# Peptides against a protein of PDB entry 4U39, part 2

Target 1, 302 residues: chain A of PDB entry 4U39
Amino acid sequence: SIKVIGVGGGGNNAVNRMIENEVQGVEYIAVNTDAQALNLSKAEVKMQIGAKLTRGLGAGANPEVGKKAAEESKEQIEEALKGADMVFVTAGMGGGTGTGAAPVIAQIAKDLGALTVGVVTRPFTFEGRKRQLQAAGGISAMKEAVDTLIVIPNDRILEIVDKNTPMLEAFREADNVLRQGVQGISDLIATPGLINLDFADVKTIMSNKGSALMGIGIATGENRAAEAAKKAISSPLLEAAIDGAQGVLMNITGGTNLSLYEVQEAADIVASASDQDVNMIFGSVINENLKDEIVVTVIATG

## One batch from the design tools (peptide; made by RFdiffusion4, then SolubleMPNN)

Design b1_p13_3_s2
Fold by OpenDDE base, seed 1:
Structure b1_p13_3_s2 (fold): chain B 302 residues (1-302), chain A 13 residues (1-13)
Amino acid sequence: as target 1 above (302 residues)
Amino acid sequence: MKKSILYFAVRRP
């Protein structure tokens, strides 16, 4: 089974976005120290952590409270994650609950033998220096607790949205990028296809790889596959080029008109931008909600 | 030159 666990406000907003976009083949778990915020989750499984410590009033933007809350609720987290083959831990780093609890939850998943993938955001610079410093500490702790950690730098989202984009929409776009990171991997495993990617292949690419980079490209029109692939490998979300990566996961998602030629063209572009000895896993997904749009997600590991 | 091992899957809903 695949489980997605949203931790704190940002992680739960991302989980809500995944549910709203009907990401299939995964179980959703919402975790928070704030009981009122947790009630707004769309997840089937809702877990309040640190009930004794916080009394449901949240972590007060303190990562140490988030950490202790997850430690208090360790047995409940273990029970909720038991039997998972893969666990996605999603959080907005820089807050109290997400920053402190996500590394603890990730370690619990890893100790249970699940392939543990972190998909987290760095705060926007406008959220202030305190959040950036807390996020840096939380990301460091996440890196040690996961098999693969995808870090989304929120400031790079400002390079792909209009300058007039309202602040609330910029946060919604961060939630959408987190969704794309989880869905880009989960669809490779959970969605039935003509060629089953063995979970063992995904595990080989993602196990004990540490930090990973994610690029996203979207395009329409006659050259949409090539354009989407080029946008993905040059994405502002990539903090470095993918040419040094030991492993690459590529997802091409399109409508019912997605051709094998378009799939091959996009794969060739990503392979040509990667090291010659790279292990590349490639999947294509048909999403009937996509008309003429192609979405390419590239995750570089190692 | 070891060609990149491309694992290809077509997924349909």
Scores: peptide ipSAE 0.019, ipTM 0.586, DockQ to the pose 0.087
Fold by OpenDDE base, seed 4:
Structure b1_p13_3_s2 (fold): chain B 302 residues (1-302), chain A 13 residues (1-13)
Amino acid sequence: as target 1 above (302 residues)
Amino acid sequence: MKKSILYFAVRRP
């Protein structure tokens, strides 16, 4: 089974976005120290952590409280994650619960033998230096606790949204990017496509790789496959990671009109941008909600 | 040890 565990406010918002976008083949778990915020989760499994420590009042933006809350609730977390083959741990770093609890939860998943993937955000620069420093500590702890860690710098979202985008919408876009990160991997395993990957293939690419860069490209029209692939690899940070990556995982997602030719075209572009000795694994997924869109997700590891 | 800081690149149409 594939489990997605959202940790704290940002993680729970991301999980809600996943559910709203009908991400299939995964079990959703919402974890929080704030009982009121947890009640707003759409996840089937809702877990309040650190009930004794926090009394359901949250972590007060203190990562040490988030950590201790997860430690207090270790047995409950173990039971919720038991039998998972893969666990996605999603959180917004810089807060109390997400920053402190996500590394503990990730370690529990890893200790249970699950392929453990972190998909986390760095706070926006406008959230202040304290949140950035807390996030850096949480990210470092996550890196040690996961097989693969994907970090989304929220400031990059400001480059792709309108300058008049309200702060709330910028956070919603961060939740959507977290969704795309999880879905881009989970769909390779859980969703039928033209080319399905087995879990062993994904495990080979993602096990004990530490840091992985992720690019996403979306396009429509006649050259949509090529455009989506080029967009996915065109980030300067991603290009450097793909060129030197030991492993590349690629997802090509399209509607029911996705052709094998489009899959091949997109795969060839990503392969051409990768090292010749790279272990590249790619899958194709059919998502009826995309209609005429193609989404290419590239994850570079190593 | 190269501290690989990971970044998402999202490009939309």
Scores: peptide ipSAE 0.010, ipTM 0.403, DockQ to the pose 0.027
Fold by OpenDDE base, seed 5:
Structure b1_p13_3_s2 (fold): chain B 302 residues (1-302), chain A 13 residues (1-13)
Amino acid sequence: as target 1 above (302 residues)
Amino acid sequence: MKKSILYFAVRRP
């Protein structure tokens, strides 16, 4: 089984976005220290952590309170994660609950023997230096607690959105990029495809790889597959080029008109931009809600 | 909605 655990406000917003976009084949768990915020979650499983410590009033933007809240609720977290083959831990880093509890939850998942993937955001620069420093500490702790960590630099989202994009929409786009990171991997495993990936192959690419880079490309028109692939490998979300990556996960998603040729063309472009000895796994997804659009997601590991 | 996923593992030799 695949479980997605949203931790704190940002993680729970991302989980809500995943549910709204009908990301299938996963169990959703919402975790928070704030009981009122947790009640707004769309997740089937809702877990209040640190009830004794916080009395449901949240972590007060303190990562140490988030950490202690997860430690208080360790047994409950273990029970909720039990039997998962894979666990996604999603959070907005820089806050109290997400920053402090996500590494603890990730470690619990890893100790249970699940393939543990972190998908987290760095705060925007405008959220202030305190959030950036707290996020850096939380990201460091996440790196030790996960098999693979995808870090989304929110400031890079400003390069792909309109300059007039309201702050609230920039946060929604961060939630959408978190969704794309989780969905890009979970679709590869959870949805029976024309070719089933062995979960062992995903484990080989993602186990103990540390930091991963994610790129996304979207295109339409006659060369849409090639354009989407080129945009993905040159995405502003990539903090570096993928040319040195030992492992690549690629998802190509299109409408019912997605051709085998387009899938191959996109895969060849991504492979050509990767190491010669790259272990590449690619999947294609048909999404009937996509008209003429192709979405390419690239996750580079190693 | 019928989601069909094709997965290809290209192991370069």
Scores: peptide ipSAE 0.029, ipTM 0.564, DockQ to the pose 0.635; fails the geometry check
Fold by OpenDDE base, seed 3:
Structure b1_p13_3_s2 (fold): chain B 302 residues (1-302), chain A 13 residues (1-13)
Amino acid sequence: as target 1 above (302 residues)
Amino acid sequence: MKKSILYFAVRRP
């Protein structure tokens, strides 16, 4: 089974976005120290952590409270994650609960033998220096607790949105990028496509790789496959080129009109941008909600 | 072990 665990406010917003976008074949768990915020989750499983410590009043933006809350609730977290083959831990770093609890939850998942993937955001610069410093500590702790860590730098989202984009929409885009990170991997395993990957292939690429790089490209029109692939490998969210990666996971998602030619064209572009000795796996997914769009997700590890 | 950080970039048209 694949489990997605959203930790704190940002993680729970991302999980809600995944549910709203009908990400299939995954079980959703919402974790929070704030009982009121947790009640707004759409997840099937809602877990309040640190009930004794926080009394459901949240972590007060303190990562140490988030950490202690997860430690208090360790047995409950273990029970909720038991039997998962893969666990996605999603959180917004810089807050109390997400920053402190996500590394503890990730370690619990890893200790249970699940392939543990962190998908987390760095706060926007406008959220202030305190959040950036707290996020850096949380990301460092996540890196030690996961098999693969995906970090979304929210400031790079500002490079792909209009200058007039409201702050609320910038946060929604961060939640959407978190969704795309989880879905781009989970769909390769859980969703039927033209080319399906097995879990063993994904595990080979992601197991004990540490942090990874992800690019996403979206395009329409006659050259949509090539354009989407080029956008993915040149994505602003890639902090480095994929040419030095030891492993690449590629997802090509399209509508019912996605052709094998388009899949091959996109795969060839990503392969040409990768090292010749790279272990590349690719899958194709059919999403009936995509009309003329192709979405290429590239995950580079190593 | 080089721990690489995965950044997801979504380019929308």
Scores: peptide ipSAE 0.012, ipTM 0.454, DockQ to the pose 0.031; fails the geometry check

Design b1_p13_4_s1
Fold by OpenDDE base, seed 5:
Structure b1_p13_4_s1 (fold): chain B 302 residues (1-302), chain A 13 residues (1-13)
Amino acid sequence: as target 1 above (302 residues)
Amino acid sequence: MKKKILYFEVRKP
């Protein structure tokens, strides 16, 4: 089974976005120290952590409170994660609960023998230096607790969105990028395909790989597959080129008019930009809502 | 070595 655990406000917003976009084949768990915020979660499983420590009033933007809250609730977290083959831990770094609890939850998932993938954001620079410093500590702790860590630099989202984009929409786009990181991987495994991905192949690419980079490309028109693939491998979300990546996960999502030729063309572009000895897994997904749009998601590991 | 590319079939809804 695949479990997605959203940790704190940003993680829970991402989980809500996943549920709203009908990301299939995953179980959703919302975790928070704030009971009122947790009540707004759309997740089936809702877990308040650190009830004794925080009394449901949240972590006060203190990562040490978030950490201790997860430690207090360790047994409940273990029970909720038990039997998962894969666990996605999603959070916004820089806050109290997400920054402190996500590494603890990730370690619990890893200790249970799940393939543990972190999908987290760095705060925007405008959120201030304190959040950036807290996020750096949380990301360092996440890196040690996961098999693969995808870090989304929120400041790079500002390069993709219009300059007039309201701050609220920039946060919604961060939640959407978190969704794309989880869905890009989960759709490879969880969607009943004519070819079941051997989960062993995903494990080979993602186990003990440390930091991973994610690129997203979107295009329409006649050359949409090639354009989407080129945009994905040159995405502002990529902090480096994928040419040295030992492992690549690629998702190609299109409408009902997605052709096998377009899938092959996109795959060949991404493979050509990757290492000569790259282990590449790619999947294609039909989403009727995309009409003429193609979305390419690339996750580079190693 | 040769790139290992694992192809998945187009998943229809």
Scores: peptide ipSAE 0.019, ipTM 0.515, DockQ to the pose 0.083
Fold by OpenDDE base, seed 2:
Structure b1_p13_4_s1 (fold): chain B 302 residues (1-302), chain A 13 residues (1-13)
Amino acid sequence: as target 1 above (302 residues)
Amino acid sequence: MKKKILYFEVRKP
């Protein structure tokens, strides 16, 4: 089974966005120290952590409170994660609960023998230096606790959205990028395909790989596959080029008009931009909600 | 090593 665990406010917003976008074949778990915020989760499984420590009032933007809250609730987290083959831990770094609890939850998942993938955001620079410093500590702790850690630099989202985009929409886009990171992988495993990916191939690419980079490209028109692939490998979300990556996961999602030629063209572009000895897994997904759009997601590991 | 590219098509039901 695949489990997606949203940790704290940002992680739970991302999980809500996944549920709203019908990300299939995954179990959703919402974790928070704030009981009121947790009630707004759309997840079937809702877990309040650190009930004794916080009394449901949240972590007060302190990562140490978030950490201790997850430690207090270790047994409940273990029970909720039990039997998962794969666990996605999603959170916004820089806060109290997400920053402190996500590494503890990730370690619990890893200790249970699940393939543990972190999908987390760095805060925007405008959220201030304190959040950036807390996020750096949380990301460091996540790196030790996961098999693969996808870090989304929120400031790079400002390069892909309109300059006039309201701050609230920039946060929604961060939640959407978190969704794309989870869905880009989960769809490859959880959705029945014409060619089934074995979970062992995913484990080979993602197990003990440390930090991963994510790129997204979207395009329309006659060259949409090539354009989407080129945008993905040059995505502002990539903190570095993918040419040194030992492993690549690629998802190409299109409408019912997605052709095999377009899938191949996009895959060839991504493969050509990657190391000559790269292990690449790619999947094509048909999404009936996409009209003329192709979305290419690239996750580079190693 | 040769690039190991695994192609799979995923259909949403």
Scores: peptide ipSAE 0.017, ipTM 0.502, DockQ to the pose 0.082; fails the geometry check
Fold by OpenDDE base, seed 3:
Structure b1_p13_4_s1 (fold): chain B 302 residues (1-302), chain A 13 residues (1-13)
Amino acid sequence: as target 1 above (302 residues)
Amino acid sequence: MKKKILYFEVRKP
C-alpha cells in the first residue's frame, strides 16, 4: 500500500490539495500538533501528536517541540504506517511541527521497511531568516531519515508565477507543487497508463538515493509532448541540470488522447538531456481531467 | 475492502 502523510500546516494543506485533485490509489494521513488545524484536514486518518506536550495548541513554530511531539506519539505513528510498502512524508519546512516531526515520522517509516520519500518545501525568503535556518536543519534531518528527499525551493515558484501574485496564491502554488511531486510518483504505480511501472522499478531508482530534484512541464497544442518535456528539463524548480543525475524517474501524464508517439517523443527529449549512463525509467498515465494538456514530471536522483 | 476509519480521538479541548 502507498501512504501519504502530511505533517504540520504545509503538509496538511498539500494533502488537502491531493484529495481535491482526486489523487488515486493512496491512503492519506494528516498529522499535526494543533488539534483545531487538524480538524480542517480532508484526510481519512487524522493524528494529533504530542497531546501531552502541546495540549493540542501546536508547536509554537519551534522544531524541537515538533520533534518531541512525534517522539511522544511514536507508537501511534508506527501503527498508522504499518503495512505500507511506500510512504510519502510531505511538509513545509521552517515551521514547528513540519520541521521537527517530519524527520521522526520518516525514520519510523524507514525502520518499518517502507520505501520512504520526503517531498518538502524550503520557505520563501520573505518568511524571514529564522524560517530559512529552521528549514535548513529540518532538511538535513530529513535527508538522513528518507530513501529519497525531493526539496522544492519556494523562491523558484516566484519565477513561474506573475509578479503581482498574492502571497496566499504563492503558498497555494507551493501546495500544488508538493501535490505534483507526490502524484508524479504515485500515479506511476497506482494509476493505469500506456506504460505502467511496477513498484520494484520505482524502488530501484529511489532507494537510498538521498537528495532529488524535480522539474515539471505543462503544454498544449500539436507539439505539446515535446514542449512539456523541454519545460520539465529546464524547469526553475531544478536547482541543477539533470545531466549529472544517476537516476531519472519520468512521468508523462495526458488525457484520453495521449498517444504512444507523444510518450516516446517526450522520453527521447529527457533521455537526450540526461547522462549517457543514467538509469532512466519512465511511465505514462491517463488522467481524464486533462483535456488537451500534457504534464511531464522529471525526478532526478543521485 | 471496507474502509476502516481509524478514528484517533482528537480530544476536544
Scores: peptide ipSAE 0.012, ipTM 0.433, DockQ to the pose 0.019
Fold by OpenDDE base, seed 1:
Structure b1_p13_4_s1 (fold): chain B 302 residues (1-302), chain A 13 residues (1-13)
Amino acid sequence: as target 1 above (302 residues)
Amino acid sequence: MKKKILYFEVRKP
């Protein structure tokens, strides 16, 4: 089974975005120290952590409170994650609960033997230096607790949105990028009967790889597959080129008109931009809500 | 070496 655990406000907003976009084949768990915020989650499983420590009033933007809250609730987290083959831990780094609890939850998932993937954001520069410093500590702790950590630099989202984008919409776009990171991987696994994709191939690419980079490309028109692939490998979300990556996961999602030729063309572009000895997993997904659009997600590991 | 690329069929919902 695949579980997605949203931790704190940012993680829960991302989980809500995943549920709203009908990301299939995953179980959703919302975790928070704030009981009122947790009630707004769309997840089926809602877990309040650190109830004794925080009394449901949240972590006060203190990562140490978030950490202790997850430690207090360890047995409940273990029971909620039990039997998962894969666990996605999603959070906005820089806050109290997400920054402190996400590494603890990730370690619990890893100790249970699940393939543990972090999908987290760095705060925007406008959230201030304190959040950036807290995020750096949380990301460092996540690296030790996961098999693969995807870090989304929120400031790079501002390069792909309009300059007049309201602050609230910039956060919604961060939630959407978190969704795309989780969905891009989960879609590769959640469909039974994939020719030659076993869960062992995913484990080979993602187990003990540390930091990973994610690129997203979207295009329409005649060359949409090639354009989407080129945008993905040159995405502002990539802090570095995918050149030298030992592992690549690629998802191409299109409408019912997605052709095998478009799929092959996109895969060849991504493979050509990757290391010569890259282990690449490629999947294609039909989304009927995508009319003429192709979305390419690239996750580079190693 | 030849890149190891694993291709999968188009998933229908």
Scores: peptide ipSAE 0.019, ipTM 0.515, DockQ to the pose 0.083; fails the geometry check

Design b1_p13_5_s2
Fold by OpenDDE base, seed 2:
Structure b1_p13_5_s2 (fold): chain B 302 residues (1-302), chain A 13 residues (1-13)
Amino acid sequence: as target 1 above (302 residues)
Amino acid sequence: MKKTLLYFSTGRR
């Protein structure tokens, strides 16, 4: 089974976005120290952590409170994650709950023997230096606790959205990028009709790989596959080129009109941008909601 | 809705 655990406000917003986009084949768990915020989750499983410590009033933007809250609730977290083959831990770093609790939850998942993937955001620079410093500490702790950690730099989202994009929409886009990171991998495993990828292939590429980068490309029109692939490998979300990656996961998602030629064209572009010795796996997904769009997601590990 | 996933391992050895 695949479980997605959203930790704190940002993680739970991302989980809500996943549910709204009907990401299939995963169980959703919402975790928070704030009981009121947790009640707004669309997840089937809702877990309040640190009930004694926080009394449901949240972590006060303190990562140490988030950490202690997860430690208090360790047994409940273990029970909720038990039997998962794969666990996605999603959080917005820089806050109290997400920053402190996500590494603890990730370690619990890893200790249970699940393939543990972190999908987290760095805060926007405008959120201030304190959040950036807290996020750096949380990311460092996540690296030790996961098999693979996908880090999304929120400031790079500002390069792919309109300059006039309201701050609220920039946060929604961050939630959407978190969704794309989880969905880009989960669809490769959970979608019926997988040809030539199993969970063992994903595990081989993601197990004990440390930090990963994600690129996303979206395009329409006659050359949409090539354009989407080129945008993915040159994505502002990639803090480095993919040519040094030990592993690459590629997801090519299109509508019902997605052709085998388009899939091959996109795969060839990403392969050509990768090291010759890279372990690359790619999947093609049909999403009827995309109509004429192709979405290419590239995750570079190692 | 049958989502058909086509995965190709480019095992370029």
Scores: peptide ipSAE 0.020, ipTM 0.495, DockQ to the pose 0.491
Fold by OpenDDE base, seed 5:
Structure b1_p13_5_s2 (fold): chain B 302 residues (1-302), chain A 13 residues (1-13)
Amino acid sequence: as target 1 above (302 residues)
Amino acid sequence: MKKTLLYFSTGRR
């Protein structure tokens, strides 16, 4: 089974976005130290952590409180994650609960033998230096606790949105990028395809790979597949080029008119931009809502 | 929504 665990406010917002977008084949768990915020989760499983420590009042933007809250609730977390083959841990870094608890939860998942993938955000620069410093510590702890860590640099979202985009919409876009990271991988595993990827193949690419980069490209028109692939490999979300990546996961999603030629064209572009010895897994997904759009998601590991 | 997933592993060229 695949489980997605949202940790703290940002992680829970991302999980809500995943549920709203009908990401299938995964079980959702919402975790928070704030009981009121947790009640707003759409997840089937809601877990309040650190009830004794915080009394449901949250972590006060202190990562050490978030950490201790997860440690207090370790047995409950273990029970909720038991039997998962794969666990996604999603959080917004820089806060109290997400920053402190997500690494603890990730370690619990890994210790249970699940393939553990972190999908987290760095705070926007405007959220202040304290959040950036807290996020750096949380990301470092996540890197040690996961098999693969996808870090979304929120400041790069400002390069792909309109300059007039309200701050609230920039946070919604961060939640959407977190969704795309989880869905891009989970769709490759959870949806019975014409050719089932062995979970072993995904495990080979993602196990003990450390930091991963994610790029997204969207295009329409005659050359949409090639354009979307080119946008994905040059995405502002990529902190570096994928040319040195030893592993690549590619998801191409299109409407009912997505052709095999378009899938191959996009895959060839991504492979050509990767290492010569790259282990690349790609999947194609038909989403009737995309109509004429193609979305290419690239996750580079190694 | 009908999602059809096609998986291809690119073997080592």
Scores: peptide ipSAE 0.018, ipTM 0.545, DockQ to the pose 0.653
Fold by OpenDDE base, seed 3:
Structure b1_p13_5_s2 (fold): chain B 302 residues (1-302), chain A 13 residues (1-13)
Amino acid sequence: as target 1 above (302 residues)
Amino acid sequence: MKKTLLYFSTGRR
């Protein structure tokens, strides 16, 4: 089974966005120290952590409180994660609960033998230096606790949105990018397409790889496959070029009109931008909610 | 499906 755990405010917003976009074949768990915020989750499983420590009043933006809250609730986290083959841990780093609890939850998942993937955001620079410093510590702890850690730099989201985009929409886009990171992987396993991958293929690319980069490209029209692939490999979300990656996981998602030719064209573009010795695995997914759009997601590991 | 709020801390099933 695949489980997605949203940790703290940002992680729970991302999980809500996944549920709203009908991401299939996954179980959703919302984790928070704030009981009021947790009640707003759309997840089937809602877990309050650190109930004794925080009394449901949240972590006060302190990562040490988030950490201790997860440690207090270790047995409950273990029970909720038991029997998962894969666990996604999603969080906005820089806060109290997400920053402190996500590494503890990830370690619990890994110790249970699940393929553990972190999908986390760095805070925007405008959120201030304190959040950036807290995020850096949490990301370091996540890197040790996961098989693969996808880090989304929120400041790079500002390069893909209009400069007049309201702050609230920038946070919604961060939640959407977290959704795309989880869905781009989970759909390869859970959603049938033209080219299906198994869990073993994904496990080979993602096991014990450490940090990963994600690129996303979306396009429409006659050259949509090539354009989406080119946008993915040149995505602002990629902090480095994919040519240095040891492994590449590619998802090519389209509507019912997605052709095998378009899949091959997109795969060839990503392969040509990658190292010759790269272990590249690609899958194709059919999403009936996509009309004329192709979405290419590239995850570069190593 | 009914949203199950699992308050594990209260020992109530």
Scores: peptide ipSAE 0.021, ipTM 0.498, DockQ to the pose 0.018
Fold by OpenDDE base, seed 1:
Structure b1_p13_5_s2 (fold): chain B 302 residues (1-302), chain A 13 residues (1-13)
Amino acid sequence: as target 1 above (302 residues)
Amino acid sequence: MKKTLLYFSTGRR
């Protein structure tokens, strides 16, 4: 089974966005120290952590409170994650609960033998230096606790949205990028296809790889596959070029009119941008909600 | 929604 665990406010907003976009084949778990915020989650499983420590009042933007809250609730987290083959841990880094609890939850998932993937954001620079410093500590702790850690730099989202985008919409776009990172991988495993990626192949690319980068490309029209692939490998979300990656995971998602030629063209572009010795895995997903749109997600590991 | 996945693994050493 695949489980997605949203940790703290940012992680739970991302999980809500995943549920709203009907990401299938995954179980959703919402975790928070704030009981009122947790009640707003759309997840089937809702877990309050650190009830004795916090009394449901949240972590007060302190990562040490988030950490201790997850440690207090370790047995409950273990029971909720039991039997998962894969666990996605999603959080907004820089806060109290997400920054402190996500590494603890990730370690619990890894200790249970699940393929553990972190999908987290760095805060926007406008959220202040304190959040950036807390996020750096949380990201370092996540890197040690996961098999693969996808880090989304929120400041790079400002390069792909309009300059007049309201702050609330910039946070919604961060939630959407977190959704795309999880869905880009989960659809490769959970959606029945003509060629199932063996979970073993995904495990080979993602096990014990540490930090990963994600690129996203979206296009429409006659050259949509090539344009989407080029946008993905040149995505502002990529802090480095993919040519140094040991592994590449590629998802090509289109509507019912997605052709084998378009899949091949997109795969060839990503392969040509990668090292010759790279282990590349690509999957094609048909999403009936996509009309003329192609979405390419590239995850570079190692 | 019927999702059809086609997976190609390239690069098994």
Scores: peptide ipSAE 0.006, ipTM 0.428, DockQ to the pose 0.635

